# Designs tried in a protein design run: peptides against a protein of PDB entry 3WG5. Part 148

Target 1, 218 residues: chain A of PDB entry 3WG5
Amino acid sequence: LAKNIVYVAQIKGQITSYTYDQFDRYITIAEQDNAEAIIIELDTPGGRADAMMNIVQRIQQSKIPVIIYVYPPGASAASAGTYIALGSHLIAMAPGTSIGACRPILGYSQNGSIIEAPPKITNYFIAYIKSLAQESGRNATIAEEFITKDLSLTPEEALKYGVIEVVARDINELLKKSNGMKTKIPVNGRYVTLNFTNVEVRYLAPSFKDKLISYITD
Target 2, 218 residues: chain A of PDB entry 3WG5 as posed
Amino acid sequence: LAKNIVYVAQIKGQITSYTYDQFDRYITIAEQDNAEAIIIELDTPGGRADAMMNIVQRIQQSKIPVIIYVYPPGASAASAGTYIALGSHLIAMAPGTSIGACRPILGYSQNGSIIEAPPAITNYFIAYIKSLAQESGRNATIAEEFITKDLSLTPEEALKYGVIEVVARDINELLKKSNGMKTKIPVNGRYVTLNFTNVEVRYLAPSFKDKLISYITD

## One batch from the design tools (peptide; made by RFdiffusion4, then SolubleMPNN)

Design b2_p18_4_s4 (from b2_p18_4, 9 letters changed)
Fold by OpenDDE base, seed 2:
Structure b2_p18_4_s4 (fold): chain B 218 residues (1-218), chain C 218 residues (1-218), chain A 18 residues (1-18)
Amino acid sequence: as target 1 above (218 residues)
Amino acid sequence: as target 1 above (218 residues)
Amino acid sequence: AKKGDGIEPIEFAKGKPA
């Protein structure tokens, strides 16, 4: 029986235009090979709203399921990472990770203090994050509170509140638990039932450029 | 007859949190003196969306009319400056100035190219700029085109299309032409008829801090 | 055409690592 391929790739650090290029490259490779899915191991403190929204759009346009996996333990899908997760086909978290803290900011003052986004921007991102939650059948109230309260959740809380679908220690547990789940958003206009019964896991390495930019942004 | 005071202040350069502080300081001084209005001579290429929206809110919360005057000749109310103008009680432009070019960007790439805002951000700012135009009884179609076409207008075009209220060569002509006009947005919940028949013009100088930051951002 | 400086990026706060 032809093995279905599941790609796994890591995205770490700030969400930038380069992070978009990473998502695009990884998803494109997985699409070209007609993979059953791609799992993105995500560890991000956040980043740029633009790159985030481009990434969400790229995920939603994917020909294959894109699973966001907050991994390893100690990782976060903070701020922009939460939007990306809520825009994905399935969210998983490892124990000891976090999700949330989505308050939009306008940057940092000269003294390094956060410059708050004006209410209209905040309200836009409230509407946006709620739309991502609603479209994915996830908790829109908590999605709003990720902004209004700058709420951060554990995997157990996020699962309990219907923000995420899986808590998994590793890729093998993730594949086992997500097998037979339907995607939370459509793939090519259809909700896909994930089939992880006979899969080959392929790890995608960051390109040389990916490694170099991670080094520059850290 | 007690002379009504009209304050005039200059704001030049990029729209930042410091520009918000300038607007706040200038409007506060004029409010404290129960001025008939404040005229802000605006020359900006644009800047931060946050500072812009905070400035718009500060103008809308003003106890006195805030007139945006794109001045001197060669000045622009570009990008963020257009939103500020559309959020104000009256817009004037000097001959040889411009208004528009409001496409939101997410910043610059490493090579200095514009990173385009994703459609959802662009659509938000379309809705926002249209709301400012509609609330002020100004041309919402042109306000949208300031983003969708990155449209820039001359004072004559902006007046013709109902984007602005006055074309004036100087403060004296502005006061003369705007005398008896109603504010395009309310002051303390009421549309005010401007009374410039017996006014003292007071110029507000930038603070030392204002001058220093202009020097650092130029 | 002087490229008007577009509206600068909205960033998200760096979530403090827990």
Scores: peptide ipSAE 0.034, ipTM 0.399, DockQ to the pose 0.364
Fold by OpenDDE base, seed 1:
Structure b2_p18_4_s4 (fold): chain B 218 residues (1-218), chain C 218 residues (1-218), chain A 18 residues (1-18)
Amino acid sequence: as target 1 above (218 residues)
Amino acid sequence: as target 1 above (218 residues)
Amino acid sequence: AKKGDGIEPIEFAKGKPA
């Protein structure tokens, strides 16, 4: 029996075009190997909207299930990270992580203050995040509140409100708890039932370029 | 007679937070040495709005004149670069360069198509670019058309329309032509008359970090 | 002339570091 492969990769830091390249590379590797899934360990404070939307599209176009795992403890799927999570096939969080704070901004002023986005932008992303939540069968009201209230949730709250699917301390617990779950969005037009029985976990290392970019962007 | 120092530095590539750090570093060096001016050789396709606005503020807060020089031939001050230029004390362009194309976008889709910004964003940046043009005594109608018509201009057109102050083939011609010109915006609350008689030109090299970031962002 | 990349105005707030 060909051992079902689950890939695990880490994406840490700001969401940028380079983060898109990382997602694309990792998902492509897992697609080529016909993996049962890829788990992306995500820790992000946020980032660019375009890169985020492209990452969401890349996840939705994946030939395999893409699981976003907010990990390790202390990590967050903040801002752009929340959209990415809501666009994925399954969301997991480790205890001591957070999700939310999705208010779009034009950026930061020199004094570090937020430059507020015009209401039309905010409304665009409200519609967008609600669409992601609706398409994935997740809580669209809370998704809106991630913007309108700048809401951040604990894993337990996010699970309780139906924003995420799993709270797990580690990859083994994640695999155990998500085994037999259906993907929240389709894979190749079909909802997949995850089979994490007798899987081989393969860790993908960041490329040298990925390490260098992370070192510079941090 | 202490030779008046003119610094020259290159900023190339996308406008990012790292580009802000480059501007800040270069201007700070020139401020510390009480330079007559700093010339930033700019070649950019555009970039982030927040970084652009921060760069504009940093230029406007400069204790010395900041000259934006679109250089070398083939370079552009496109999109964010145009705003930076319009926020500066003097704009120069080399023959065979361009300025304009300032339409804000949300980013690029996966297929490379532009994701259009909502009209309110476009209107915000119209107001912003017109403000920069008005404050600098430059053509606010053309500044608006850089957005509304996605207009790009040659140096000769930009000079003719009062968008820029100098067309120069090299640094020596730039210094010669801009000598005795008043800054288009104040320096420390005063319009400065540039004195490029008997100046020492000092080139600032990019830091190792700057080179590494450029190599990665390109 | 390479069409200048449009200005990208939209970022998301950095989540407060925990």
Scores: peptide ipSAE 0.044, ipTM 0.512, DockQ to the pose 0.696; fails the geometry check
Fold by OpenDDE base, seed 3:
Structure b2_p18_4_s4 (fold): chain B 218 residues (1-218), chain C 218 residues (1-218), chain A 18 residues (1-18)
Amino acid sequence: as target 1 above (218 residues)
Amino acid sequence: as target 1 above (218 residues)
Amino acid sequence: AKKGDGIEPIEFAKGKPA
């Protein structure tokens, strides 16, 4: 019996329009191959709200389950990364990673101080992050506190509070623990039960353009 | 008598954090050489609000006059570009260019439709663009209409309505027409009278990094 | 370490990014 395919792709760095292109490319490849799922190994300090919202929409429109995996140890799904995770079909974190710190900002001043978003913008993103949490059956109160308290959580805390679904050290542990879980949001209008019993793991590499962008943004 | 220096630099494409780095680099070079002014030849469809606000702040903190010149013919200071222009010491446009279309958006959907900003965000940027216009003694009503009506203007209209100060075909005409004008905002706490009677024009090239980013974003 | 640009609320674009 042909093994079901699980794709794994890495997205590292700031969330930008190029990050959207990476998500779109990777999800499209996995959709074309009718993969059981795609796992996105995410490590981000944050980035653009527009790119974030587009990525969330792209995930929600995916024909296959998209698993956000905060990986490796030391990685984060900070700010925009938290929204992306909350918009996904399943969230996993490796031990020694973090999630949260979702306060919207208008940027940094020349002295490196944060330019705070006006309350109107902050309240918009409070409503938005709460909607993502509610739609996914995750902790909407903690999602709000990611903004209001600029809270960051460990994987164990995030699991305990019902923000994420899995703590896993590697892809094999993630596949094992998430096997038989239902997606937290619909795939093509239905909640999908993940089946990782007989899967082939395929790693997707960044394109030449992706590598070049990463090299420039480093 | 040593000729006063006027720097000219080109900024083309989307407004991003890299565009901020370009503005900062170019203005810093001109500040270090105690230039009479720097002219930024701007051609942008828009970009990021944060990068835009940081660029505006960097211009307002400049030790020398920063002239935004919408150039060449066919170029635009669209959206974020309009805010940058309104935040500058002098605005010029070449014939056949445009300014305006400042409606804030949250991005584009997958079908390419605009995701509209909520009224709260739109109202924030209405207040912001009006403040830039008022501070610079430019038409704040038209600045608001750049958002509320998504209005775009020709150079001749923008001049007529008091949005910009100069219509010029090239750098030489710009220098001639802007000679003796006062900056629309302060430089180091004072309004400066531009003196282009005996100047050397120096063109600044993009850095290798800037060229690489441009090549990737094209 | 470029401090992660926080969630920057909006993009301004005249049209689709080319």
Scores: peptide ipSAE 0.044, ipTM 0.578, DockQ to the pose 0.394; fails the geometry check
Fold by OpenDDE base, seed 4:
Structure b2_p18_4_s4 (fold): chain B 218 residues (1-218), chain C 218 residues (1-218), chain A 18 residues (1-18)
Amino acid sequence: as target 1 above (218 residues)
Amino acid sequence: as target 1 above (218 residues)
Amino acid sequence: AKKGDGIEPIEFAKGKPA
């Protein structure tokens, strides 16, 4: 029986337009191979709201399930990373990771302090993050609090509050725990039941361009 | 008869959080002196959307009329500058200036090409720019086209289409032409008729901090 | 006419390091 393929790729660093290109490339490769899913190992402090919204849209347009996995321990899906996660087909977190801190900022002052966004922007992102949570059947109240309270959650808290679906230490545990779960958003207009009983795991390496971009943006 | 004071200040370069501090400082000085108005000589290629929205809010909260003047000839109120103008009490442009090009971008690619914003972001900024135009009784269709068509207008076109209120070669002509005009948005909840018949013009210099910021952001 | 730099994207706060 031909093994179902699961792709795994890493996205690390700031969410930028280049991060969109990484997501697009990785998802496209997995789509071309008719993979059962792609797992994106995400570690981000945040980044650009626009790149984030593009990435969310690219995930939602995916022909296959896109699983966001906050990995390894010590990683975060902070700010833009939280929105990406909330826009995905399944969220997993490793122990010792975090999610949240979604307050939009104007940038950093000369002293490195965060310059807060005006209420109009904050309210827009509140509406947006709540829509992502609602569309995925995740906790919209907590999604709002990621902004209004600058809330950051552990994997256990995020699971408890219905923000995420899986806590897993590694890819093998993730595949085992997510097996038989339904995607939280549609794939090709339908909720898909994940089948990880007999999978081949394929790791995607960053392209030379991806490496160069990460070097420039860090 | 105590002359009504009109302040004039220059804001040049990218719209950033530091530009907000400049607007705030300039408007605060003019408010403290109970000025008839402040004129901001604006020359910007654009900048950050968040800083722009803060500036718009600061202008709307002003106790005195804030006039955006796209000056000198060769200057532009591009991108973020257009939103600031549309959020102000009066817009003037000098001949040989431009306004528009309001398309949100994700940034620049390595080749310097503009990375377009996703439709969701573009649609948000369309709604926002249309609201600014509508609230100020300016042309909301053209405001939308500043994004959807990346439209850029001359002063004469912008005046013709009801985007701006005055075309003026200098501050003296601006004061003369805008005398007796009503503000396009409220001041302290009321539309104010500008009185420039017997004014003292006071120029505000950039602070040392403003100069340092401009040097760092250019 | 220098094509106005598009509105730069809104950044989000860096998550506090755990």
Scores: peptide ipSAE 0.045, ipTM 0.336, DockQ to the pose 0.358

Design b2_p18_5_s1 (from b2_p18_5, 10 letters changed)
Fold by OpenDDE base, seed 5:
Structure b2_p18_5_s1 (fold): chain B 218 residues (1-218), chain C 218 residues (1-218), chain A 18 residues (1-18)
Amino acid sequence: as target 1 above (218 residues)
Amino acid sequence: as target 1 above (218 residues)
Amino acid sequence: ARKGEGIEPIEFSRGKKA
C-alpha cells in the first residue's frame, strides 16, 4: 500500500558522483517507505555528464515518482540539471528560477573561458536530450535548443513550450497543482497518477558526508 | 634561468575536478620556481573525462616538463590516468604498476555493473587517446586497444610497446634514467632535453583541502 | 548568474585491480 507520504529533499550545487549518491540515498529512503513520491528541490549550475546520466538512470529505475522541483526562487536547473529534470517523472519550477543552458563543454580553461566540446560530443548530447524529452512527452525541439542555442527559459516559458508540467511557489502549491497529474515517464513500467490527497510531507536532511562534501566543493 | 630543482607531488584516487585543482596547483608552484620538471606520482583507478581532459590541457600548457610517474608499486594509471600519462611530457612506471583499461563507461548501475558508453562516445575517446599517443610519439595502436580491448599493460610491456619512456623503482632511478631524455611533447612549443644533473628534489605536500577531499572520496 | 557548467560527458571505468 502506498503511504500518503511525500518526501522532500534538497540537492544543491554541482552535479557530481556525490550528487548521484545523494539521489540514490534519497530515492532509496522514499522507496523503502513506499512514498507516493519524492520531490527533489534542485538548484544546480550543472556538472558532470556521467553523474547526470547515472542520476537519470536512477530516477528512471525508481519504484516511486521522482519530481524535480527547481527551487527556491533564484535557483536553476542549468545544464546537467535540465537533463535530470527531463529524465524525471514530473518537473516543477518556482517563479524566478531558470532551466536550460545545456551546451556541453570540456570544461573551463585557466582564464575561465569555456572549452568547447567537439561536435561529436555535442551531437551525442543533442540526441540524448531529445530522447529524454521524447520519452517524457516534452518539447524535444526546445530540448535541442537548450544545446544548440544555449537556450534558457523562465518557468512560464518552460510551461508554455511544454518543457515542464508545473509552476509553483512552494511545496504546498506544487502538491495541489500536481495532484491528479500523470507521471511523464513510467514507474515500474506504468504511468502513475499522483495522489497528493491527505499527504504527510517528510523532509530528508543531507547526511553529514553530504554537508562536508558541499562545504568542500563550494 | 632554470633552477636545478625537480618537484615531486602525489596525486592519488579518482580523477575529479579536485584532481584538476591539484594538478594546477602543483604545476603552478613548479612553474613559479622555474623547476627543471615536476614529477607527479600518480595512482588512480580512473574518473571523470572532463577533469581528465582539463588535466591533459593543463599539462600541455605547462611552462615546465610534467612527468607522470605511476608509483608506488601496486599503483595504476587506469582509465583517465592513462590519458593523463599519454598527455604528459614523459611517462615513467615503477615495477608492479599498471597502465590502461581505458574503456569509457557511463558509470555503474545500482548492481555495480558497468553501464556501457554509446559507440559515439567510445569512438570519440578512441580518436582522442590516439591523438594523445600520436602527438607524443607513443604507440597509438596500443592506445586504441586500451579502449577496444580494455587492455592493461605492465611497465615492461608498456616500455616494450613504446607507450612509456622509463621503468624506475624510485625517484632517484627515474632522474638517472630520464636525464638527457627529450620530452615527448613540447614545452612552450619546444621539445626540452631534461637535465637532472645536480638537482634538488622538492616534495609538494597535498593541501589540507586535498587531504579532506581524499578522505571523503574514498 | 553562475555560468552554467556545461555537461562534461564521460566516466572512465575503474580499471579492475588485477
Scores: peptide ipSAE 0.035, ipTM 0.494, DockQ to the pose 0.580; fails the geometry check
Fold by OpenDDE base, seed 4:
Formats: C-alpha cells, sequence, structure tokens
Structure b2_p18_5_s1 (fold): chain B 218 residues (1-218), chain C 218 residues (1-218), chain A 18 residues (1-18)
C-alpha cells in the first residue's frame, strides 16, 4: 500500500516576511506531493504582525493539513508564533516548550523595556486572536489572556485549557497521538481526519535563502 | 563670539529598532554639546511603526531642536519617515525628494502586492498622524491623505500645503532659510527660535554598529 | 521562559521610489 507522506520542516527565529516565504515554500511542496500533512517544527520568539497574519492566511489556504509543532524542548511559539499556531489545523507542543505572550508591542526601548501598543492596536489583536481561537474551536478566553495578561503556558496547561491538541516528545509520538484527530480548521472547506497509520516522514531542508535569512534575523 | 554648533547626521534605510538607537545616539551627542540644533539627513523607504513611534517620542523629548532634512535629491521620507518628520521640530526637503505614502500595510505578498492593514489599524494611524500634524501646526488633512490616498508629495507641494517648513538644496541653504524660524513643536516646553547666523556645522559619523545595521536592512 | 518578543503590529508601505 502506498505510504501517505508527512512532510516535516523547521521554522526557527523571528517571524518576518522571509518566514512567510518559508511557510509558503514548505506548504507548496507538501501540497504538490499530496501529502497527508505537513508538520512545521516551530521555534520563535515572535516577530512581525504583518508576516504573522500572512502566514495564518497561507495556512488557512493550504490544500493539506498544516500542523504546528513547538519543538524541540526549550522552543517556544511566543507572540506571533502563538497566532500562527492558533491559525493552524493542529497544534502540538513538546514538553518543556511554551506558547503565549501575545501582547502587541511597539518594540523595545534602549533600556530593553517594552513599549506598549496603544489600546486600539491591542484591541484589534484581541479581536483577531479570539477569532483564530473561535474558528479553530480553541479557548478564546485564554487567547485573549495571551494579550491582556501577557500569559505564557506550558504544553500541559495549553492542552488542559483547550489551546492545543497534542503534547508529544517527538515526531513519532506526535504522529501516534494525532492519528485519527480531526483538523481544527477546514482543509478546502472540510474538516479532515488525520491518517498517520502508514506514513513516510520526509524532512524538508531550508533553502540557502532560508539559512541566510535565519542568520540575519537571529 | 563662540559659534553655536549645529550637528548633522545621516539616517538612511529602513526604520527599525536600530534606527531608534541611531536617533538616540545622535540627539544625545548634540544635547551633551548644547547644540543649537541637530539636522538629520533622512532617506528612508519606511519601516516599522513601533520604531517610528519611539523615534517620534525621542525627538519630542529632545533638549534641542531636531530638524528632519529629506536629503539628498532622490531621497524620501516615505511611510514611517513621514511620521518622523511630522513629529520633528522642523521639516526640510531637498528638491527632487518626496514625503508621504503613509498607508499602514501588513507587508507584501509573494507577488509583491501590498497586503492592506485592517480598518482598525488604518484608523489608528490616521488618528496618530493627524495628531502629529496638529501638534506641530502642520496640515492634518494632508496628513490623513498620506494614509487614505497613499499620497506622496514633492517638496514644493509639501511646502505649499503646510506639511513642511523649508525647501533647501543643501545644509547651507537650509541653515539660511530656517534661520529665525520657530520650532513647530516645543523644546523643553518652549517654542525655540532657531539662530543660524554664526554656526559651526559638525558632522556625526555612523558608528560601526550603525553601518552594520544599515548593511543588514538595505 | 524566554519573554516572547512582542508582535510588531504594523509595517508601513515602502514608499514607491519616485
Amino acid sequence: as target 1 above (218 residues)
Amino acid sequence: as target 1 above (218 residues)
Amino acid sequence: ARKGEGIEPIEFSRGKKA
């Protein structure tokens, strides 16, 4: 029986316009090969809201399930990374990772202090993150608190509160635990049941451009 | 008679958190030396809104007049650069420069198309840019149109519409034309009359860090 | 826990080079 393919790609560092290009490239490869899913191993401190919104839209337009996996242990889906996760078909986290801290900021002062976003911007992103949570059937109250309280959660807390779907130590455990789960958002207008019973894992390497961009943004 | 010092520094490229550090460093040097003013030769396509707002605040907190000079010919104070200019004590432009195009965007799609900002964000920046114009006694209607129409102006148009104060070909003409003008915003709570009758021009060089950052952002 | 970098909410359009 032909094995269903699951792609695995890594996205690390700040969320930028170049990160959108990475997501688009990775998802496009997986779409072209009619993959069962793509897993994005995400480790980000956050980044740009614009790039984030574009990435969310690109995920929502995917012809295949996009799984955001906060990996490895010590990684985070912080800030923009949380929005991306909440916009995806399934969220997984490895033990020892984090999600949240979604307060929009105007950057950092010279002393490293956060410059707060004006209330109008904060309120916009509250509405946006709540929408992502609601559309995916995830906890919109906690999504709001990721902004209003700058809340960060462990994988165990995020799972408990219905922010994420899976806690997994590695790709094999992720595939095992997510097998038979429905996507939290539709794929081409339909909620898909993931089938990981007979899959081949294919790793996508970063392009030369992806490597260069990561080096510039880190 | 001891010459009043006028500092001149260049800021070129995208507006980022590193651009804030440049503004802060340059203004701080000029403050320490009790300069009559600092002139920032600005050439920017725009950049980050957060860095822009911090730069505006840093200019407003300056102990000396900060003059934004869109220079050389072919330069622009585009997008974020317009806000910075509108937040400054005096705006000058060289012939063949531009100001405006202040529409907040969510970045660029893969095809290079602008991704529009949601109305809530656009409305926030309309209110913000109008406030900067009003506080500086500049044309708030045109400031709004920099967003709503994505309007760009020539120096001659910007002067005519009361967006800027000076059109000058070089630093010497700028000093000559702005001599005796009042700052458009207060310095330490007072509108200052510029005195350029007996000034020494001192050029500030970019730091090694400033050069590196410009290279990374260009 | 690494403090999440704040979302930088807004980029402004690069002015078209005149």
Scores: peptide ipSAE 0.041, ipTM 0.507, DockQ to the pose 0.583; fails the geometry check
Fold by OpenDDE base, seed 3:
Structure b2_p18_5_s1 (fold): chain B 218 residues (1-218), chain C 218 residues (1-218), chain A 18 residues (1-18)
Amino acid sequence: as target 1 above (218 residues)
Amino acid sequence: as target 1 above (218 residues)
Amino acid sequence: ARKGEGIEPIEFSRGKKA
């Protein structure tokens, strides 16, 4: 029996329109090969709400399971990254990573202070993040508190509170722990049971353009 | 009498956090030299609302007049670019450029269609763009219609409707036409009369990082 | 200090580049 393929790709830096292109490219490659899943190693401080919503939509339209893995240690799925994770088929985190801090901001003032989003915007994203949590069967109260309290969680807390599904040190532990789990959202209208018993892991390298953008946004 | 300096810099591409850094750097250089003004040659399809608001705030905090010049022919101050222009001390456009199309969007769906912003967000930006127009003594009704009708204007229309102050083919014509004009918003709390009678034009080159980002976002 | 860009709520862009 041909080995099932699991793709792994890294997305690092700010969530932008180009980050959408990375997600689209990576997921498309994995879809073309009928992969068992794609794992996105995510490390982001946040970014654009539009790009985030587009990425969430792209994940939801994926023909295969998209696993967001907050990796390596020290990485974060901050702000936009949390929304992306909550929109995904499975969330994993490595020890020493973080998730949360989802308060929408209008950016940074010259002095580096946050420009607060008006209540109308904040309330929109509260509703949005709660919908992502509810649709995925994740903790919608904590998802709201990621905004209202600017809450950040450790992997262990996030697991305990039902925000994420897996804490794993590496890809091998992730595959082992997530094997037999159902996706938290449907793939092509159906909840899929992950099968990682006989898989080949394939790493997708960033394009030259991807490397260049990452170098600039870092 | 030492020649007054007028700086000229180009900002091209999507409005992002990096575009804010470009504006900040360019304005800071011009402030340090006590320039008569800085002219930003702007060509943007739009971008981030946050970066836009930060750029507007940075312009409003400028110690010198910031002139937005939609240039070259074929360029646009689309969407976020219109807000930036309306937040500036003077707006100029070259023939064959455009301004407007300010409808806030939540981004683009996978099929390339616009994800519409909810009414709450649209109404926020209507209020915001109207405030920019009113504060600068520009046409607030047309500013609203840039959102409500997704209106785009030619330079001649924008001038006629009182959205912009100058139509100019090049920097020399811009300097000539804007000489003796008052800034549309205050500089350090005062409306300044521009003096371009004996100026040296200095071009600011993009940094290596600026060039790299422009190359990627183009 | 990476200014943690919060969720920037809205893009103002006319188009995907064709």
Scores: peptide ipSAE 0.082, ipTM 0.555, DockQ to the pose 0.391; fails the geometry check
Fold by OpenDDE base, seed 2:
Structure b2_p18_5_s1 (fold): chain B 218 residues (1-218), chain C 218 residues (1-218), chain A 18 residues (1-18)
Amino acid sequence: as target 1 above (218 residues)
Amino acid sequence: as target 1 above (218 residues)
Amino acid sequence: ARKGEGIEPIEFSRGKKA
């Protein structure tokens, strides 16, 4: 039986293979306890495409709803974070956060300049981000513009344009506003109605490994 | 107390002042009976802007959720119908229907050609349709393109682009899929979660006046 | 109800069937 429990965990920093391990761990814990959902407080400037795609896949394979919450104020779901958000069951943003800027790059040159991705790669990610948006019933045109225009949006803009589902100042407001919403993608093949009535909020702490990695990457 | 009743009514043809009266009547009946919602099966090629805006306002003032269902297959929510849909609490479309083509015109010349609206009017309706989309958390970019490109969409496209909420073949499928969804705009200032569990479906017949008007306008 | 700005009547083009 599902518990009236919502897990909350933080993921901050660059999207890497280590970030995948964090997502996997957090989602697995929440799955094991049959939580109503897990909220991932996300703050990322972006990161690796491979890790991002794996994270999206892991979210899509989740047995419970995964809510990406761009938090706290000042945080972003930039670049890879946008893809992750669009691959999730619900997106929320706090005031003063941002989402977007999804243009793929090959990397940075020795002088710190961007090495542009070839059109083939850019077009691949255009197709990919649009698919994520479409699969979730979110604004695919804006999703494309996150790449083609390197567009970034405020929470209010992202909401109004149908990119995200909730603007919330804190976890309590998020739970209140998202209560009774349906997941934007299926959980175990089914769209789930979120029940956040009288839920216990449980915070997942980062592991020692998570802390070490964050420390190394900061 | 709200009844586990869903009303279903048809509105077909051009959007006129008479269509406003139909909407008003149908919604009023459903309000009086404290229905869970009313579904309006809509098939329209468009019509008058004034009537459309009044209909949108009447929907927005509804005490119950108004679901616009573009139905049956082969129907459209064209032009004014798109605005009405975007002004509603939920949009559904049947397979083989369409939505869009929202460019305003002043009318038709004697030769049947379109008299183009001046840019001022076009821009007004761009702002208006975008506001409806934004207020409902639907794709405002596509909403603009319904005017600027005279764009029309399939149900699948409209869903994927975040313009509509449901694709459904019939009322039963609509009820099943929309059950537990939240209204895209508030009812009495509150977003409502639709409860279509064990509902009675009640069909509203057109009045004699409605039939006469339809007959005259066909 | 807000009236549209401009010359009345204002109509919309017929949508194309998909």
Scores: peptide ipSAE 0.065, ipTM 0.300, DockQ to the pose 0.155; fails the geometry check

